# Peptides against a protein of PDB entry 5EIB: the designs that were tried, part 289

Target 1, 366 residues: chain A of PDB entry 5EIB
Amino acid sequence: VDLEPGTMDSVRSGPFGQIFRPDNFVFGQSGAGNNWAKGHYTEGAELVDSVLDVVRKESESCDCLQGFQLTHSLGGGTGSGMGTLLISKIREEYPDRIMNTFSVMPSPKVSDTVVEPYNATLSVHQLVENTDETYCIDNEALYDICFRTLKLTTPTYGDLNHLVSATMSGVTTCLRFPGQLNADLRKLAVNMVPFPRLHFFMPGFAPLTSRGSQQYRALTVPELTQQMFDSKNMMAACDPRHGRYLTVAAIFRGRMSMKEVDEQMLNVQNKNSSYFVEWIPNNVKTAVCDIPPRGLKMSATFIGNSTAIQELFKRISEQFTAMFRRKAFLHWYTGEGMDEMEFTEAESNMNDLVSEYQQYQDATAD
Target 2, 366 residues: chain A of PDB entry 5EIB as posed
Amino acid sequence: VDLEPGTMDSVRSGPFGQIFRPDNFVFGQSGAGNNWAKGHYTEGAELVDSVLDVVRKESESCDCLQGFQLTHSLGGGTGSGMGTLLISKIREEYPDRIMNTFSVMPSPKVSDTVVEPYNATLSVHQLVENTDETYSIDNEALYDICFRTLKLTTPTYGDLNHLVSATMSGVTTCLRFPGQLNADLRKLAVNMVPFPRLHFFMPGFAPLTSRGSQQYRALTVPELTQQMFDSKNMMAACDPRHGRYLTVAAIFRGRMSMKEVDEQMLNVQNKNSSYFVEWIPNNVKTAVCDIPPRGLKMSATFIGNSTAIQELFKRISEQFTAMFRRKAFLHWYTGEGMDEMEFTEAESNMNDLVSEYQQYQDATAD

## One batch from the design tools (peptide; made by RFdiffusion4, then SolubleMPNN)

Design b2_p26_5_s2 (from b2_p26_5, 15 letters changed)
Fold by OpenDDE base, seed 2:
Structure b2_p26_5_s2 (fold): chain B 366 residues (1-366), chain A 26 residues (1-26)
Amino acid sequence: as target 1 above (366 residues)
Amino acid sequence: SEEKRERAEELREHERRVKKRREEQR
């Protein structure tokens, strides 16, 4: 789905364009112009019914519909505005199904779009209320991984998207292969989301190696375990050491000893015990899938529900506040029918979320 | 520490129940 036809053509003409049904391509003509309000109230609102028709059709074809997965950018107008509109509409029609998102957070390092903080804040407000699980894919973190870890001098969107795809593949492993932990979206939510509003995940992937070092690095379970817990490998720009993990899931892929995995997972928890909440028992879940990802002998994917994620939201909030105090570009949004109060409500809800994370971070066992 | 852990578990169970009810009501 896109409000711009050109993006759909690129997908269709791409190497995997044929895997999608032609009738499942829904697109607008005018685009959102990086405006959340256009995506949510005008251009997106005109298109959403046609998307819902496709969603209904595909949902009816499912033997067992678990829920929905949306991949969207929070910096643009379409992914942010129309994406969150679509989430709300789907939730109204399918209230008993899991709403899962891969939400790409904007970064000034990747985009020069000035209004991204507005789009992101307005989107986060919707995600807090209308999603059950949200993977935070932060362009800031992706850029830093590409630059620092992968030693790419000028990271491209292709490089970032490669990390996103690897992460998405990793976190969905248990859904795609039978007999695994978190075999359905509901079980994942039960294991990962102790509090309904605190459903934002910090994903990570291992191995992340520069092209020059790949040939010399033996992939071992200890190395994967150490790397996936490293702050530098997080796909969200926050330091887990500044917070506490509420819940963690680790997904190992490849032929390895389950015993060794369990031992290493226990070791990393013990070494990092100060970064876990003590009042959630058995808050680390581990899965092992014998099928490695393409091109790797083994990998590990990390899913963290950490109170450190508040750093990401604080960054967005600070940028938002700096613009909103100046009433910068507000007329672009209000002109699409938005009320200025919606900005304040969105900011407030995001700040409340930050406060909630902080509260649980500071919570001690009596 | 134990009392806080129990309270935290109770709160988690409560919130899970509330979420489930919301899901069931929808």
Scores: peptide ipSAE 0.086, ipTM 0.658, DockQ to the pose 0.023; fails the geometry check
Fold by OpenDDE base, seed 5:
Structure b2_p26_5_s2 (fold): chain B 366 residues (1-366), chain A 26 residues (1-26)
Amino acid sequence: as target 1 above (366 residues)
Amino acid sequence: SEEKRERAEELREHERRVKKRREEQR
């Protein structure tokens, strides 16, 4: 789905364009112009019914509909505005189904779009209320991984999207292969989300290796386990050491010893015990899939529900506040029918979320 | 401009209804 027709042509002409049904391509003519309000109240609102028709048709073809997965950018007008509109409409029609998102967070290092803090804040406000599970994929973190870890001098959107794809493949492993932990979206929610509002995940992937060092790196279970808990391997720009894990899932792929995995997972928990909450028992789950990802002998994917995620929201909030105090570009949003109070409500809700994470970070076992 | 405002208000009302229903289910 896109509000610009040109993006759809690129997908269709791509190497995998044929895997999608032509009738499932829904697109507008005018675009959102990087404006959340255009995506949510005008251009997106005109297109959303056509998208819902496709969603209904695909849902009817499912033997057992678990829920929905949305991949979107929070910096742009379409992904942020129309994406969150779509979530609210789907929730209305399917209130008992899981809403899962892969939400790409904007970064000033990657994009020159000045209004990204508005789009992101308005989107987070919607995600807090209308999603059950949200993977936070931060362009800041992706850029830093590409530059520092992968040694790419000039990271491109292609490089960032490659990391996104690897992460998405990793976190969906248990959904795609039978007999795994978190084999469905609801089980994942039960295991990962102890508090309904605190459903924002920090994903991580290992191995992350530069092209020049790939040939010299041994892939071992201990190394994968160490890397997956390293802040440098996180796809969200927050340091887990600045918070506490509420819940963790680790997904190993490839032929390896379950015993060795369990031993290494126990070791890393013990070594990092100060970074876990003590009052949630058995808050680390491990899965092993014998099928490695393409091009790797083994991998590990990390899903963390950490109070450190508040660093990401604080960054967005600070940028938002700096713009909103100046009333910068507000007329672009209000001109689409948006109320200025919606900005204040969104800011307040995001700050409340940060406060909730901090509360649970500071909570002690009585 | 008025049409846009009316449409936006309808969508805000929709979102409030969705939120309320979710709260009732918890």
Scores: peptide ipSAE 0.505, ipTM 0.929, DockQ to the pose 0.779
Fold by OpenDDE base, seed 3:
Structure b2_p26_5_s2 (fold): chain B 366 residues (1-366), chain A 26 residues (1-26)
Amino acid sequence: as target 1 above (366 residues)
Amino acid sequence: SEEKRERAEELREHERRVKKRREEQR
């Protein structure tokens, strides 16, 4: 789904374009112009019913519908505005189904779109209320991984998207292979979300190896475990050492000893015990899938619900506040029918979310 | 402009209804 026709053509011409049904390509004629309000109230609102028709059709074809997964960017107008509109409409029609998102956070390092802080803040306001699980994929973190870890001199969108794809594949492993921990979206939510509003995840992936170092890197369970918990491997631009993990899931893929995995997972928890809350028992879950990802002998995917995620929201909030105080570009949004009060409500809700994370970070066992 | 505002208000009302239903289910 896109408001830009050209995006759909790129998907169709891609290596996997043929796996999608032609009738499931829904697109507009006029883009959102990086405006959340165009995506949410005008251009996106005109297209949303056509998307819902496709969603209904595909949902009816499912033997057991667990929920929905949306991949979108929060910096643009379509992914942010129309994406959050679609979430609200789907949630109304399917209130008992899980809403899962892969939400790409904007970064000044990757995009020059000035209004990204508005689009992101307005989107986060919607995600807090209308999603059950949100994987925070931060373009800043992806860029830093590509540049520092992968040793790519000039990271491209293709390089960033490769990391996104690896992460998405990793976190969905348990959904795709039977008999695993978190085998459905609801079980994942139960294990990962102790508080309904605190459903934003920090994903991570291992191994992350530069082309020049691939030959020298040992793919071992200890190495994967160490890298998976390394702040440099997080796909969200926050340091887990600045917060505390509420919950963690680790998904290992490949042929490995379950005993060795359990030992290494216990060791990493013990070494990092100060970075876990002590009042949530059994808050680390581990899964092992015998099927490795393509091109790797083994991998590990990390899902962290950490109070450190507040750093990401604080960054967005600071950027938002700097623009909003100047009333910069507000007329572009209000001209689409949006109320200026929605900006202040969104800012307030995001600040409340930050405060909630901080509260639980500082909480002690009674 | 008025049509856009009316549409936006309808969608805000929709979002409030969705929120209320979710709160009732908890």
Scores: peptide ipSAE 0.487, ipTM 0.923, DockQ to the pose 0.723
Fold by OpenDDE base, seed 4:
Structure b2_p26_5_s2 (fold): chain B 366 residues (1-366), chain A 26 residues (1-26)
Amino acid sequence: as target 1 above (366 residues)
Amino acid sequence: SEEKRERAEELREHERRVKKRREEQR
């Protein structure tokens, strides 16, 4: 789904364009212009019913509908505004189904779109209320990985999207292959989300290797485990050492010893015990899938529910506040029917979320 | 425009209803 026709044509003409049903391509004639309100209240609102018709049709064709998965950007107008509108509409019609999102967080390092903090804050406000699970994919973290770890001098959107794809493939492994831990979205929510509002995940992927070093590094379970817990491998620009893990899931792929995986996972937990909450027992879950990702012998995907995610939200909040205090560009949003109070409500809710994470970070077992 | 404002109000009301139902389920 897109409000811009040109993006859909690119997908359709791409190597995998034939995987998608032609009737499932829904597009508008006018883009959102990087305006959340245009995506949510005007252009997106005009298109949402046609999207819902497709969603209903596909849902009816499912033998067992677990829920919905949305991939969207929070910096743009379509992904942020229309995406969150779509979530609300789907949630109304399917209140008992899991809402899962891959939400790409904006960064000034990647995009020069000035209003991205508004779009992100307004989106986060919706995600807090209407999603059950949200993978925070931070463009800042992706850029830093590409630049520092992958040694790409000029990271492209293609490079960032490669990391996104690897991460998405990793976290969905348990859903795609039978007999795994967290084999459905509901089980994932039960294991990963101890508190309903605290459903924002820090994803990570290993191995992350530069093209020049790939040939020389033997992938081992200990190395994968170490990299997976390294802050440099996180797809969210947060340092887990500045917070505490509420819950963790680790998904290993490839032919490896389950015993070795369990030993390494125990070792990493023990080494990092100060970075876990002590009041949630058995808060680390491990899965092993024998099928490696394409081009790798083995991989590990990390899903962390950490209070350190507040660093991401604080970054967005600071950027938001700096613009909102100046009332910069507000007329673009209010001109689409949005109320200025919605900005304040969104900011408040995001700050409340940060405070909730901090509360649980500081909580001790009595 | 007034039309845009009315549409936005309807959608805000929808979102409030969805939120309320979710809170009731919890």
Scores: peptide ipSAE 0.529, ipTM 0.934, DockQ to the pose 0.834

Design b2_p26_5_s3 (from b2_p26_5, 17 letters changed)
Fold by OpenDDE base, seed 2:
Structure b2_p26_5_s3 (fold): chain B 366 residues (1-366), chain A 26 residues (1-26)
Amino acid sequence: as target 1 above (366 residues)
Amino acid sequence: SAKKKELAKKLKEEEEKVKKRREELR
C-alpha cells in the first residue's frame, strides 16, 4: 500500500515483486507530501476502503487468522498517517485479533523532513491506543550501527533496510517454524507485554560484524549472547543500562546446544540483574530454532521490553515541542481538517507513556 | 512474593489513573 505509485512499481519490479498478487497492490496518485493529516484524513481516507476490501479478502482466506502485521515509517505522511488510519480501521473490524507493527522511527541523521516530529508524535498516539505489539526500529540506531559497528562511512537506506530485514526475519522466526516459544502473536503478547500500554519493543540482532572483521569473528553462543545484550546492538536509540527490562525474548537460530544457550542466558541475566525488574518472575524467554538464517551459521534476535525506550519518546517529544511552540508548518495540518487539540492530545499521551515507563523503572519490590 | 503482588497491584492502579486522566482530557 502506498499513496505514491512509484514505490509500488519499485516493489513490483523488484526481485520478490512476483510473490505478491497484482490485486493486492493498492496505491494512490497524489502522495501524502510527508503530511500525517493527508495520510489520515484526506488522501489516505480516500484509499482506505480499497485497502480494507483487500484485507477482508485475505483475512477470509486464512484458516487461522492470528492478527495483522504492519510495516510503516512514522516520519513520512503515508506510513504515519495512512498506516495509523489502517490500524484504527482494522482494529474496529477485528477487535479480537492481534495488531503488530514494525514502526520505523524518524531521525534527523537519516532524513531532512522537517515535519517528522509531528508525524511521529501523532503516530505514537495512535500506536499507544490501537496496537498490541510495536517493534521500534529507530533510524538513528540503524545509522549508528551501520557507521560504528559495520564501519560504513556513508550508510544508505539499503544498508538500514538490510538491518530491518534481518531483525524482522529474527523476530518472526517463532511464527514461521513450529514447536517454538511465542509460536503465535497472542502468546508473544502474553509473554512480552505485562501492561497493555507498555507494548513497545527494542529489537536487536546478532551477529553484526563489519566486512573487514568477519574473518576474525568466531560465531559462538557466548558471543551472540553478549552482543544481543550490548546497547550498541539495539535497533532503538536507547541505552538499556539507563532503564530496566520488564520482559525479554531471545531467539537463537542455527545448530547449537540448548544447554549452552540456557547457561549463557542465565549468565547474562545474573551479570545484568540490576537492569531487570525483580518483581516480574521468569521475564526472560529463550527459543532455539535449528534453521539458521541465510548466509549465517547462527544468529540471535533480541526483543526487549525496557523502560529505557522512554529515551526514544523523549527525543521525539523534545523535537515536537520545539516545533509546536513556534506553530511551525501547523497550517499544513490544520488545512487538511486537523484541530490543534489533536497535537496537544498526542503530545500529552506520549508524555504520559514516558511517565508510566519511569514509574515502572523506579518501582522496587521493597 | 506478597511484596511482588502488592507492587504489581500498585503499578496497575497507576496505569488506571493515567488512563482516567486521558479520558478527562478528551
Scores: peptide ipSAE 0.016, ipTM 0.388, DockQ to the pose 0.023
Fold by OpenDDE base, seed 1:
Structure b2_p26_5_s3 (fold): chain B 366 residues (1-366), chain A 26 residues (1-26)
Amino acid sequence: as target 1 above (366 residues)
Amino acid sequence: SAKKKELAKKLKEEEEKVKKRREELR
């Protein structure tokens, strides 16, 4: 789905374009112009019914509909505005189904789009209310991984999207292979989301290695486990050491000893015990899938629900506030039918979310 | 639940405002 035809043509002409049904390509002509309001109220609102018709058709073809997965950018107008509109409409029609998102957070290191803080804040406001689980994929973190860890001098969207794809493949492993932990979206939500509003996940993937070091790196369970819990390996730009994990899931892939995995997972929890909440029992879940990712002998995928994710929201909030106080570009949104109050409500709800994370970070077991 | 309903209501109200503005521009 896009408000621009060119994106759909790129997907269709791509190496996997043929796996999608032609009738499942729903697109507009005018785009959103990086304006959330165009995506949500104007251009997106004109297209949403056509998307919902496809969603209904595909949902009816499912033997067992668990829920929905949306992949979108929060910095743009389409992914943010129309994406959150779709989430709202799907939630209204399918209230008992899980709403999962892969939400790409904007970064000024990656994009020069000045209004991204508005689009992100308005989107987060919708995600807090209308999703059950959201993987926060932060372009800031992806850029830093590409630059620092992968030793890419000039990270591209291709390099960032490679990390996204690896992460998405990792976190969906349990959904795609039978007999795994979190084998359905609802079980994932139950295991990962102790509080309904605190459903934003910090993903991570291991191994991440520079091309020059790949030949010399052994892939071992201890190394995967250590890298997976490294703050520098998080796909969200926050340091887990500045917060506490509410819940964690680790998904190992490849031929490895389950015993060794359990030992290493216990060791890393014990070593990092100060970074976990003590009042949520059994808050770390581990899965092992014998099927490795393509081109790797083994991998580990991390899903963290951490109070440290407030750092990501604080960054967006600071950028938002700096623009909103100046009323910068507000006329672009108000011209599409938005009220200035919606910005204030979105800012408030995101700040409330930050406060909720902080409250649970500071909570001790009495 | 109440906030979701209120947001859904606001979304509808803003959709209607936008629709009305589009009609006024036409």
Scores: peptide ipSAE 0.000, ipTM 0.275, DockQ to the pose 0.065
Fold by OpenDDE base, seed 5:
Structure b2_p26_5_s3 (fold): chain B 366 residues (1-366), chain A 26 residues (1-26)
Amino acid sequence: as target 1 above (366 residues)
Amino acid sequence: SAKKKELAKKLKEEEEKVKKRREELR
């Protein structure tokens, strides 16, 4: 789905464009112009029914519908505005199904779009209420990984999207292969989300290796385990050491010893015990899939529900507040039928979310 | 208003910069 036709042509002409049914390409003509309100109230609202018709058709064709997965950006108008409109409408029609998102967080390091803080804040407000699981993929973290870890001097969107795709492949491993932990979206939510509003995940992937060092790196279970818990490998720009893990899932892929995985996972928990809450029993889950990802002997994917994710929301909130106090570009949103009060509500709800994460960070076992 | 037109111009200029940057990063 897109509000711009040219994006759909790029997907259709791409190496995987043929995996999608032609009738499942729904697109507008005008675009959202990086405006959440255009995506949510005007251009997106005109297109949403056509998307819902496709969603219904595909849902009816499912033998066992678990839920929905949305991939979108929070900085742009279409992904943010129309994406959250779709989430709301799907949630209304399918209230018993899991809503899962891969939400790409904007960063000033990657984009110069000044209105991204508005689009992101307005989106987060919707995601807090209408999603069950949200993977926070932060363009700032992706850029820093590409530059610092992968040694790319000029990271491209192709390089960032490669990390996104690796992460998405990793976190969906248990859904795609039988006999795994979190074999369904609901089981993932039960294991990862102890509190309904605290459903924002910090994903990570290992190995992350520069092209120049790939040939010389031994891939071992200890190295994968160490790397996936390293703050530099997090796909969200927050330091896990500044918070506490509520829940963790580790998904290993490739031929390895389950015993060695369990030993290394125990060791990393013990080493990092101060960064876990002590009041959630069995909050670390491990899965091993014998099928490696393409081009790797083994990998590990990390999913963290950490109170450190508040750093990401604080960053967005600070940027939002600095713009909103000036009423900068606000008339572009209100001119599309949005109320100024919705900005204040979105800011408030995001600040409440930050406060909730802080409360659980500071909570001790009674 | 003159202020609305100025802000509209600034937003459009920014959108074009972002578009150009996205094209350069492809």
Scores: peptide ipSAE 0.022, ipTM 0.447, DockQ to the pose 0.024
Fold by OpenDDE base, seed 4:
Structure b2_p26_5_s3 (fold): chain B 366 residues (1-366), chain A 26 residues (1-26)
Amino acid sequence: as target 1 above (366 residues)
Amino acid sequence: SAKKKELAKKLKEEEEKVKKRREELR
C-alpha cells in the first residue's frame, strides 16, 4: 500500500514482485507529502476502504488468522498517517486479533524532513492505543550500526533496509517454523508484554560484522550471545544499561547445542542482572531453530522490552517540542482538518508512556 | 496555492539548516 504509485512499480519490477497478487497493490496518486494529516484524514482516508476490502479478502482466505503485521515509517506521511488509520480501522473490525507493527523511527541523521517529529509523535500516540506489539526500528540506530559496526562510510537506504530485513526475518522465525517458542503472535504478546501500553520492543540481530572483519570472526554461540546484548547492536538508539529489561526473547537460528545456548543465556543474564527487573520471574525466553538464515551458519535475534526505550521517545519528544513551541509548520496539518489539540494530546500520551517506563524502571520488589 | 509554495520554501530552508548543522558536526 502507498499513496504514491512509484513505490508499487518498484516492488512489482523487483526480483520478488511476482510473489504478490496484482490486486493486492493498492495505491494513490497524490502522496501524503510527508504530512501525517494527509495520510490520516484526507488522501489516506480516500484510499483506506480499498485497502480494507483487500484485507478482508485475504483474512477470509486464512485457515487461522492470528493477526496483522504492518511495516511502516513514522517519519513520512503515508506510513505514519495512513498506516495508523489502517491500524485503527483493522482493530475496529478485528478487535480479537493481534496488531503487530514494524515501526521505523525517524532520525535527523538519515532524513532532512523537518516535520518527522510531528509525524512520529502523532503515530506513537496511535500505536500506544491500537497495537499489541511494536518493533521499534530506529533509523538513528541503523545508521550508527552501518557507520560504526559495518564500517560503511556513507550508509544508504539499501544498507539500512538490509538490517531491517534481517531483523524482521529473525523476529518472525518462531511464526514461520513449527514447534518454536512464541509460535503465534498472541503467545509472543503474553511473553513479551507484561503491561498493555508497554509493548514497544528493541530488536537486535547478530552477527553484525564489517566486510573487512568477516574473515576473522568466528560464528559461535558465545559471540552471538555477547553481540546480541551489546548496546551497539540494538536496532533502537537506546542503551539498555540506562534502563531495565522487563522481558527478553532470544531466537537462535542454525545447528547448535541447546545446552550451550542455555549456558550462554544464563551467563549473560547473571552478568547483566542489574539491568533486569527482579519482580518479573522467568522474563527471558530462548528459542532455537535449526534452520539458519540464508548465507549464515548461525544467527541470533534479540527482542527486548526495556525501560531504556524511553530514550527513543524522549528524543522524538524533544524534537517535537522544539517545533511545536514555535508553531512551525502547524498550518500544514490544520489545513488538512487537524486541531492543535491533537498535537498536545499526542505529546501528552507519549510523555505519559515515558513516565510509565520510568516508574517501572525505579520499581523495586517489595 | 501561494500558501503551499511559501510553505514548501520554508520547509526547504529548514532542510538546508539541518543539512548545514550536519556538515558542521562532521
Scores: peptide ipSAE 0.020, ipTM 0.380, DockQ to the pose 0.022; fails the geometry check

